# Designs tried in a protein design run: peptides against a protein of PDB entry 3C66. Part 79

Target 1, 189 residues: chain A of PDB entry 3C66
Amino acid sequence: KSWANLFEKNDFFFRYKFYLEITAYTRGSDEQHLKWSGLVESKVRLLVMKLEVLAGIKIAHPFTKPFESSYCCPTEDDYEMIQDKYGSHKTETALNALKLVTDENKEEESIKDAPKAYLSTMYIGLDFNIENKKEKVDIHIPCTEFVNLCRSFNEDYGDHKVFNLALRFVKGYDLPDEVFDENEKRPSK

## One batch from the design tools (peptide; made by RFdiffusion4, then SolubleMPNN)

Design b2_p18_3_s1 (from b2_p18_3, 6 letters changed)
Fold by OpenDDE base, seed 1:
Structure b2_p18_3_s1 (fold): chain B 189 residues (1-189), chain A 18 residues (1-18)
Amino acid sequence: as target 1 above (189 residues)
Amino acid sequence: SLSEFTLKSLEQFSFTVE
């Protein structure tokens, strides 16, 4: 199946029980984020290839569309909080304490000149191989290799005050609200 | 049903340079 077909069907976030979230964070300029997130996104297919060959993984399919958001981020503590709370429905309500940047408010003086954190998130749907009777799968190695690949591309990406990269394993019922339309009900446990 | 498999990895994997 082509990755494009998964996007067109708009059922990607209901198809799998498990997802891997890949989020590129930038506390800096929009230009910095475009370069960083673009790099990360360009390497996701390599991670998919490494995941799908694992004995415990039957299918690893990327969702081709990135999810974009940005917040006013006055302090480093706010930036750490964003990285801790983002990516899970259980914790994402904490982000309401920060000002979300939108097309409607981005030109306001209080927002326009404020420090910002930018987020770009890619998703991989995972189907595990039940036939081999394995109940545990380790994805540390592929994930570590992916992070190293992205971070080593440019020396600037080693600055954790500006650039960060996180991979989160999430169950379908705990996916962030951003992946669902307003009329869609999130998957149940 | 969602607990059928266990990931040997952390739920959240982050890489930062200290």
Scores: peptide ipSAE 0.035, ipTM 0.640, DockQ to the pose 0.072
Fold by OpenDDE base, seed 5:
Structure b2_p18_3_s1 (fold): chain B 189 residues (1-189), chain A 18 residues (1-18)
Amino acid sequence: as target 1 above (189 residues)
Amino acid sequence: SLSEFTLKSLEQFSFTVE
């Protein structure tokens, strides 16, 4: 397959059985989120490099564009709920309790000035070297190094009330709906 | 180290490939 085809959205989210989700959260201004998410996104390539050298990983392939979303987030409890429920098809329906900000509603008075949680999510497709029927792969070290790299960049990013970072290992059939088009069928279990 | 980021699962960084 051509190099260009490897980065097509439709092919990417069907190509791998496993994905690593990297989500930058910001409960604050769009400017704060732009800085935070931009930093996180700029470091993803380093994480990919660290993953690729692990013996159990054949390939770590990043999807180069982030998925962006934002919710009205009036309380800290709402922010915790977003972080808990986002990133899995099994749990994402809980987010329906919050108001999703869209291009159609962003100028509404009740939404425009409301507190918001911003989300930027990067995806890495993972292919593994399967030698045995049961192999355990540990990606703790590279993931921890990545988080530390992002969080240590600025002391302000230590404020967990505003800035958060989550990494989630997800199977292809449990990817969030956002990665699929309306006419696409999600991968089977 | 684990307190530095949101953990959604205790097994999110250690998994069995089948």
Scores: peptide ipSAE 0.033, ipTM 0.654, DockQ to the pose 0.593
Fold by OpenDDE base, seed 2:
Structure b2_p18_3_s1 (fold): chain B 189 residues (1-189), chain A 18 residues (1-18)
Amino acid sequence: as target 1 above (189 residues)
Amino acid sequence: SLSEFTLKSLEQFSFTVE
């Protein structure tokens, strides 16, 4: 498919064997999350640029739209659990222990006034230069620089009790269910 | 400093692709 089609959902989550997930977390207000996630999203292109210049990476294509979710998050332990379990099909079922905020329930008093954790996740599809050879790739430096760039933008973003940012390297078969439509089958191993 | 959740595993970001 054409490069233009990569910016639609289409087959983006089937096209690559590997993905980098970038998740902005906020345990606070919606306004706080909008600012934080917006900042993170605005810097993704810089990470892509840094990834693409690595010898082992052939292509780093961002999916242009974030995936959004929010949970009732009464405790800090719940917030840590979200950060630990989210982003992998293997572990995401643990999130069922928390109340997902939806358009249908968000106005309920018990949900409306509850502490919440907000999640915004961006995806980068990765293609590697591995034709007929084993390649060693280290993306630690670009990823660390990206996190530092985001965290240093505002002093408030240094508060890990409120704002967090996670990067996860994931295989296509282990992508969260949220990236697939109901009629789509998860990629096989 | 980075949170414990920022990089899920350092090994994820230094890897070999076959």
Scores: peptide ipSAE 0.032, ipTM 0.656, DockQ to the pose 0.713
Fold by OpenDDE base, seed 3:
Structure b2_p18_3_s1 (fold): chain B 189 residues (1-189), chain A 18 residues (1-18)
Amino acid sequence: as target 1 above (189 residues)
Amino acid sequence: SLSEFTLKSLEQFSFTVE
């Protein structure tokens, strides 16, 4: 119930200073992506549970709605570029070099049958225990366990040419534009 | 072996909070 309330209030991306982004990438079919992203999404709650037990983390709250996007992705280099540039406001403008697939353009001949990269991104808002002036928090272990859990589910998910999984620690002011409504102002530094 | 995943920054999983 608490997580649902966060979604309903529409202030999730203003509530925390720090976010963990979890992005499932697929360069293949929509069906492949649906299976892959669905699996990743289904495991996010387990990651949250593992994060919450860390001494330095006070709160780990998932935003339950995934953010979906897809790009025309003709080459493997394009796929690598997407994975490199996506997930940060500082770098996401590089994605403008690729064609974003939209409901308006998806039926165009140049897009309909083109190779595509699909992205599904989940967000976790993080609040830390700042009892000490300087506290070092390491979330490597729970994140690694999460990735292993997702990747080991099916042998096909070992193919990095098709399926990828990225985790990014992001400050609120550097969140991608996709998380904000048109009338919302991005958090400042 | 442990599965690999993309890290967007070197320190994203080891950071200091003030």
Scores: peptide ipSAE 0.033, ipTM 0.655, DockQ to the pose 0.547; fails the geometry check

Design b2_p18_3_s2 (from b2_p18_3, 8 letters changed)
Fold by OpenDDE base, seed 5:
Structure b2_p18_3_s2 (fold): chain B 189 residues (1-189), chain A 18 residues (1-18)
Amino acid sequence: as target 1 above (189 residues)
Amino acid sequence: MLSEFTLKSLEQFSFVVE
């Protein structure tokens, strides 16, 4: 298939066994989140380049668009819970305890002025070079460099009460529901 | 088969075995 077809949503989340999720979190204003998530997204290409040169990685393909969501987040404990539970199908049901902000409810008085946590998630599909029955791939170096690059860009991004950045390794069958349409069946184990 | 995949950063640590 042509490279252009690799970035179609319906094919992308079924094509790889493994994915790296990059999520920018903001508990603050929409403006704060736009700046933070925009910065993170702008650096994803650098991470991809560093992943591709690792011997254990055959290919790293980014999905071109972020997935965006926001929750009413009245407490710091709620914000910690979001960061703990988001990004995995097996744990994401815990987020149902929070109010998801939608186009239908965003203008309600109880939601409009409420404290919010904003999420923007980028996905990288991974294909590995498996040479041996027992093989270890460690991506801590490129991932740590990526986090440091994002966090050091502005002094304000050092405030973990407001800005957070998570990198999560997930299998295709454990991707969040957000990446699939209602008519799509998630990959099996 | 990929037996171990490790992700470690300042924000998260993940360990996957297959």
Scores: peptide ipSAE 0.033, ipTM 0.649, DockQ to the pose 0.087
Fold by OpenDDE base, seed 2:
Structure b2_p18_3_s2 (fold): chain B 189 residues (1-189), chain A 18 residues (1-18)
Amino acid sequence: as target 1 above (189 residues)
Amino acid sequence: MLSEFTLKSLEQFSFVVE
């Protein structure tokens, strides 16, 4: 399929064996999250460029749209739990302990006035130049540079009680349920 | 100054591709 087709949800989450998840977290206001996530999203292209030039990486294709979610998050422990459990099919069921904010419930007084954690997640599909052999790939440097670029943009983004950024290397079969439609079957191991 | 970020796996940044 063409490059252009990869920016559609279509088969993006079936095309690659490996994905890099980039999640911006905010425990604060919607405005704070909009600024933070918008910044992170704006820098993803730079991470892609750095990944593409690494030996052993054949393809680094970003999915162009973020996945958005928010939870009622009354405590710091809840915020830590979200950051620990989100982004993997193996662990995401733990998030059911929290109240997911939806269009249907967001106007309820108990939800409207509650502290919230906001999540915006970007995905990069990865393909590698190696077949029928084992190769070591190290993406630490480009990932670190990316995080530093985002965090250093504003001093406020150094407050880990409010703003967080996580990168997760995920296999296709362990992608969160949110990336699939109800009629789609999760990739096999 | 190196910024902190969350690692979700021990195999995230340095891994063997099979």
Scores: peptide ipSAE 0.033, ipTM 0.657, DockQ to the pose 0.545; fails the geometry check
Fold by OpenDDE base, seed 3:
Structure b2_p18_3_s2 (fold): chain B 189 residues (1-189), chain A 18 residues (1-18)
Amino acid sequence: as target 1 above (189 residues)
Amino acid sequence: MLSEFTLKSLEQFSFVVE
């Protein structure tokens, strides 16, 4: 069975206590973002494989579909703010200061020609071997290898003004609102 | 006991779970 068939959207964001968020950021064209995010997405399986072999990780399961969003991003400071605030329910409200691009507003002249930041986010559900023993899990090595693999693919991806990549460790109750349907309740602490 | 540590960088991924 393909991983796509194993994880229906309905339970994935309630199944794990911990998640790793992988976000590809692009401040540029949609075409640039499609290439960058597509590359990052193509390497997620390699990261999963490296996580699974760590003694402290029992399970690393990727969600198969990326979450896509874009914001009007007129300045470099706005781009830094997006990267700092995105990916946590505690901080995502700060993004309300920026204009989210939607299907309803994308054709407005003020949005159509505006500089944009594009975001593609992949999620990995994590289960740890910490119930019966004290286990220190350090994922620096596999994460560093993953980032280096993505960044080294093309010299253009070394430009941090355009292309960025973040990995965030998030608890289920602090997942962004985007992962839940309107009728779903956020997991409690 | 579950503890966590996160260190942010340009590529924000550094953390430990205990």
Scores: peptide ipSAE 0.032, ipTM 0.642, DockQ to the pose 0.145; fails the geometry check
Fold by OpenDDE base, seed 4:
Structure b2_p18_3_s2 (fold): chain B 189 residues (1-189), chain A 18 residues (1-18)
Amino acid sequence: as target 1 above (189 residues)
Amino acid sequence: MLSEFTLKSLEQFSFVVE
């Protein structure tokens, strides 16, 4: 299977009703995050393969480019808040309490040397084989296997104070703002 | 041993497709 056509953003975030978000979190150095997120990203294709073979899943398409963000993260509580609130439009406004690091502000004295949480988020668009409106699909097994694969790669990734990995099942209308351009209207319910 | 990971919502991996 060729993923060539999946490299473009195009209408990816409008194409599916459902998405699986995979976010690698790092509260530490940029170097630590690069290694951790790079590992997670390298394994996403394996998760896709496992999802595609589930009877209830018609399509699992990865958006191959990660979304990168970082926040000033002075405390562990802030880090927990980021992990709780990130990844849903319903909750992401809580992140406004933190300073988003941008190219415009990264050199400011209050930001440059501040503790940071780094986020790399991968998206998988999902289409389901709906035979019955009440069909239950369970993706727990492949998701758990994926997490285990990532975390078992290096013992350092067991430090939850530094490295975290979250998966979120999200409807298209509840995708984070980051996936849309300024001129794009988010999907409706 | 199974590794722990963050679940963003209850039942997020076991859901009814609507």
Scores: peptide ipSAE 0.031, ipTM 0.644, DockQ to the pose 0.554; fails the geometry check

Design b2_p18_3_s3 (from b2_p18_3, 10 letters changed)
Fold by OpenDDE base, seed 3:
Structure b2_p18_3_s3 (fold): chain B 189 residues (1-189), chain A 18 residues (1-18)
Amino acid sequence: as target 1 above (189 residues)
Amino acid sequence: MLSKFTLESLKEFDFVVD
C-alpha cells in the first residue's frame, strides 16, 4: 500500500496534537508565487529529515499537498496583517477584512487587476517523545536552516516586500478552517 | 530556546541567527 493511500486527507489533521505550518507568501504575480512556493515545497522533505533526528521528536509527517489561497492585498500593511493573522483559527477571522480571491470572483474587474498576496501552506504533523518531559525540543535550528536554504536559493527571494516565509507551531484545535471539510468537526481542546 | 510548549509562531525574523 503506497504511503499516498495511507495519508487519505481524512485523518491527518486529527492524528496529531501538534502541527508545523510552513507558509510561503508572495505579494506579486502568480508566476513569482509559483516559483517561490514550488521551491519551499521542494525543501520541506529536508526539514522533515532534520526534525526526525531530534531526540524529542518521535514522528514528523508532511501532508502531501499544499493549501493555496490568495487575497486582494492593496497595501503593505495588509500584507503584514495577512502574515500575522494567517495560520491560526484564533486569528484567521481578521482576514475577513480582506477580499478572498475565489473561482467565483476572480474574473471581477476589481479583483482581476488588484494587487494580490498568494499563500501556499504545507503542514507537518508532529509527535513528541513525552517520556523525557525535561527535554526541551528546540526546533529553531532545523527551522532556521530551512529558511536560510529557501532564501539563499535566489537573490530575488531576499525582497521581503514580495517574498516571505513563516513557520507556525499550531495545536490541532487551533488549525485553520481550510484544513477541515465542511462536515468535519474541529478537534476539541 | 523555543520549547515545544512555548512555541506559538516562528516568523523568519525569529530564526535569523546573527
Scores: peptide ipSAE 0.027, ipTM 0.640, DockQ to the pose 0.100
Fold by OpenDDE base, seed 5:
Structure b2_p18_3_s3 (fold): chain B 189 residues (1-189), chain A 18 residues (1-18)
Amino acid sequence: as target 1 above (189 residues)
Amino acid sequence: MLSKFTLESLKEFDFVVD
């Protein structure tokens, strides 16, 4: 089976039991977000390379496209809530308290001029060598190196009020709804 | 079952950035 068939969206989010989510957050302008998320996306390949060399990781496979979303985010507390609740099916329902920006509503006066939080999320599918049930795979080092690499690129990215970066380890059954089509059934536990 | 992965989420504040 050619590597090209491995990148079909429908198969990717069902193929692995575990995923690493990489989310770039921006509370600011669209231009700020494009620069920040573009930088983060450009470094994902380096993270994949660092994950693949870990003895406990059999495969680290990046999904090729980011998932993009934005919310009306009038307060810092709202921005903290987004970062806390996003990226898990268990918690994402809390985001319903915020106004999701869509192509249908983006031109509404109440949304157009509102402060926004922008999100770009990259996914890495992970397959582990299960042979040694006792070996903890520590992904902390490569993940920390990745965050430091992104944050150190520009001094402006040190402003946590505007720019944030989160890595979340998620099981396939707990992936956000955004990764599945309406006709797709979420993986079972 | 010892979860092979202790990290549910990695936020920047979860890392001691030296």
Scores: peptide ipSAE 0.027, ipTM 0.630, DockQ to the pose 0.085
Fold by OpenDDE base, seed 2:
Structure b2_p18_3_s3 (fold): chain B 189 residues (1-189), chain A 18 residues (1-18)
Amino acid sequence: as target 1 above (189 residues)
Amino acid sequence: MLSKFTLESLKEFDFVVD
């Protein structure tokens, strides 16, 4: 299969048993988020390279497009809730307590001027070398290096009240609904 | 437990792929 076919949405979220989700969070302006998420996205390739050299990882394939969402986020508690609940099908329904910003509602006065949390999520599909069942794959090191690389780029990105970065290891059956089209059936366990 | 890796919650995620 050509590399081009690996990046088609249609089969990417069905191809792997495991995914690494990389989410950049911003509670601030859209401009702040654009800079932060753009930086994170620009570094994903470096994380992939570090994952690929791990003996237990057979494949680390990034999905090339971020998933974008934003919520009205009036409180710090709401921002923490977003970070806790986002990125898993099991928990994402809790986000329904917040107002999702859409193209249809973004110009409403109550939404336009509201504090917002912005989310940009990148996905890496992972295939592991099963033959060595005994080898623990520790992805902690490359993930930590990645976070440090992003956070150290600008001093402002050290402000956890505004800028956050989360990496989540997710099974294909527990991917957020946003990655599937309306007519697609979620992968089974 | 969904392993959220944040720098602050550096839980050692031993991913044992079964």
Scores: peptide ipSAE 0.026, ipTM 0.651, DockQ to the pose 0.319
Fold by OpenDDE base, seed 1:
Structure b2_p18_3_s3 (fold): chain B 189 residues (1-189), chain A 18 residues (1-18)
Amino acid sequence: as target 1 above (189 residues)
Amino acid sequence: MLSKFTLESLKEFDFVVD
């Protein structure tokens, strides 16, 4: 059972040229993040359905598991930086300036009581109907509707100091390191 | 081009699939 899941995971991030990343951010408690990310994850299927009906999209395939991470986030500026830099291999190295929270360090006094930013990221692999080299596919409408759906669920999710939601269109060669195993080579350009 | 879509960044990114 474990090997089949590993093969499916590893193949997913090599299968498509394009991905839509959906990241739920929370600067607050783990409980707040669990509620927020759980809501976002529950709505991803609706976004997929709306993407699949677009004439320029051949396939919209969600990855089944979120990627979870958390950082010590002492300031609002750090939280903005996380949201700006996360989700692209080109920019993610800037996150090395922050302390990543791990199972090994989470009980350290400097980390345990520190303000944290929590991240949950869902991926959708995209295949486009490129019949004509210049077909513009506008995914903004379904993406905007998705964000509005998530944000409108609870008034508390309107607080951008605590809760954020980002959608990022990423090429396979620019996916974050977290989606690849240590021995995997990134897709070429 | 990497486009980040947030509610605040209603930039019409024409996803040109190059």
Scores: peptide ipSAE 0.027, ipTM 0.657, DockQ to the pose 0.306

Design b2_p18_3_s4 (from b2_p18_3, 6 letters changed)
Fold by OpenDDE base, seed 4:
Structure b2_p18_3_s4 (fold): chain B 189 residues (1-189), chain A 18 residues (1-18)
Amino acid sequence: as target 1 above (189 residues)
Amino acid sequence: MLSEFTLKSLEEFVFTVD
């Protein structure tokens, strides 16, 4: 199965009520992040497969391209804040306290050599079985297995000061701004 | 958008394990 050609961005973030965000965090070098995020991304299909077989989940569709961002991250507290606040429109405004690295500013002296946190985020759109609306679907098992799979791949990934991995369940109206184009209106509640 | 389905996880908004 190839997901690459199955879905386009154009309506992906409007199609589902619920999304699972998978974010690989790295506070370190770009090279470290490339390896870590690449590993995580390579395992997302396994998580999708495990989600799809849950009785309450009708559809689990991955968005095939990651969203990449990086912030100047001078302190460990900043890194914790990023992990706490990222991934929800409700909380992402707190990230404005940090300097987002962009193509326009990456060569500035204050940014170029600054410690950075790198983020790569994958999205899975979720559709649930309506007939099971009274049932509680528990996704922590496949999510835990996924995280364990990623972290156990290399002993270096056990260093939480550098490498982190978070899964966030988010409603469509609470998706981060990054998934929408400037001219797109976020979904309503 | 009202949720028609109840989803359970260890952490509803952020799930991180060691």
Scores: peptide ipSAE 0.034, ipTM 0.616, DockQ to the pose 0.078; fails the geometry check
Fold by OpenDDE base, seed 1:
Structure b2_p18_3_s4 (fold): chain B 189 residues (1-189), chain A 18 residues (1-18)
Amino acid sequence: as target 1 above (189 residues)
Amino acid sequence: MLSEFTLKSLEEFVFTVD
């Protein structure tokens, strides 16, 4: 079996101290987001390969399934706020100011035709090589190469008003609530 | 809990295309 099925969801988000979040953002149509997020997701394996060859990284393990969410996003400022606040437990409470789109409310008149921001997030668990006694690892280069690869695929993805891509290094205790079930307690510091 | 490792670069990457 591929690494995709190696761990159950519950095990994955407790197994590592560190995670890399890859989030594709789209302020536009669901069709636009499906194309953009699908592209990003298809390239994650290449990033993993580049991370694993770094001397300071023992394991880079992707979680197979993306996390999906969408918000009513009436302004560009709201879109910037989403990108700033999403991906950390410390800051995600700010998103409560926006209307989360759900299967239950998506047909409401105030939501159906409203501008929306779509989010798809992939996670990579990271285990660092303590044997090398390196206290600092630089993953900037492989991450930048990954972003460039995704952005260069289609000229439309150059429009930052519509399409965005973020990578966030997050500690296990600061993972967003979305990765945990209601009965699960997040890791402690 | 003490962080055993840190990134040499920024911990957050936001990429936009001009």
Scores: peptide ipSAE 0.043, ipTM 0.606, DockQ to the pose 0.059; fails the geometry check
Fold by OpenDDE base, seed 3:
Order: C-alpha cells, then sequence, then structure tokens
Structure b2_p18_3_s4 (fold): chain B 189 residues (1-189), chain A 18 residues (1-18)
C-alpha cells in the first residue's frame, strides 16, 4: 500500500499537531535543482523509517508531493534571507520583498534571465506517544543521518553557495500558507 | 565528518510533547 493512497491532501495539514519540514534549496539552474531535490525526496522514506523506530514517535507520515517555489535571487544575502524566513507563517511575509516566480511572470525578460533560488519542500506529519508529558523527543540523530546521506551523494552538493538543505519542526498553526487551499482556514493555536 | 544543515527550529529537535 503506497502512502500516497493513505492521505488525501485535504486533511493532511490538519491531522497533525506537529510537522517536520524538509526543504531543498538551489541557487543555480533548474537542472541542478531537479537533481538535488530529487535526491532529497528519494531519501525522505529512509528518514521516516528512522523516525518511526524512536520511542517517542508514534507515527511519521510523509506528504507524498513536494511543494515547489522559486524566487528571483540576485544576491547571496537574498539566498540567506530565503533560507532564514521560509517555512514558517510567522516569518514568510519577509519573502514578499523578493519576486516570486509564477506561471504568469516566468516569461518576463527581467525574470527569465534572473538568478533564481529554487525550493522543494517535503512535509512529515508527526504523532507522538504522549505517555508522559515530560518526555522529551530527540530527532537530531535521524535528521543528521539524513542530511549526511543527501550531502554525501555527490561532491557538488557540498557547495553551500548553490545547494542547501534545511529541516524545521513546525506546529500546525505555523505552517506556511502554501500548504492550504484558498478556501481552507489555518489551524488555530 | 558530519555535514552541516540548517536547523530552523528553536527547539533543536529536542522537544516536550504536550
Amino acid sequence: as target 1 above (189 residues)
Amino acid sequence: MLSEFTLKSLEEFVFTVD
């Protein structure tokens, strides 16, 4: 049974209190991003398997489709800003200072030839074993192993000016706007 | 050597579940 059949998009981002966001960043060509993001995406299942065996984690379910976005990114500072601000509703408004590439504007000359940052984001919904409210869950080890696995695949992925990988633990009410449809209301605190 | 990655979570992947 493929996980793709288990979750309709409609309920995934309302089902869990907590999410792990995995974002692959590329400041370069679309081809570079396709290779990098494709690699990261291919390893998410291994991360899920490692998360599921942790005592504090009851369920780790990946959302099957990545969220794709790209921004005009003329400077390294812009690239750092994207990596800092993306992935949280609280901070994502800062990205409004950059030009989002859309299907409507991608053919504009000012956008077509501009340096771009590409983003592919995978989500994992997390449910925890709440036997003791004082129990701490540490997912550092599986996340580190995942990052090492991705980065070690090709020497080119060691260039942090081009390729980056970020992980963010996010509460449902702080998920980025991109995960919700226009008619959906964001989960409340 | 362990590869570096960006950790955006203030909880550093260690958190109490409430």
Scores: peptide ipSAE 0.080, ipTM 0.691, DockQ to the pose 0.547
Fold by OpenDDE base, seed 2:
Structure b2_p18_3_s4 (fold): chain B 189 residues (1-189), chain A 18 residues (1-18)
Amino acid sequence: as target 1 above (189 residues)
Amino acid sequence: MLSEFTLKSLEEFVFTVD
């Protein structure tokens, strides 16, 4: 069976113990982010392919929908904070210190004209062949190749003040709140 | 040229699964 047929989207964030988060960050214009995040998203399939061929990886299933958010980001320190705190339930509450841009507030002058950080996050659910075994899994190489592929596409993407790319290995119980519906209970440890 | 990226978790890309 194709991986697309092996899971339901509705239970994706409950099906796996482990997830790889891929977040594209942009502190700049919406247009810049659209291009950057679109590129990153277009390359996720290649990362999946490289993960699937690793002996320790049984399943690498991408969630097809990106998660989008944006914050007013007046300083570089704020941008660093976003990158540090985003992507984990343990730390995401720190983002409350920043103004989240929403459809309801985006036209306010104070928000419309403010510098922004844009986030697009893709998720890959992981299952391992070595479950119940004490074995080492190394995903550094495919992840590095993926990052190089994205960053090398355009010279502008080398500017870390504007464009960033982060990967986070996350357990299901520590996934950000954004992946769950209001009526869904977070997975237990 | 090797591009930089950030791993935000405390785990390494090399890890043990049990």
Scores: peptide ipSAE 0.078, ipTM 0.689, DockQ to the pose 0.510

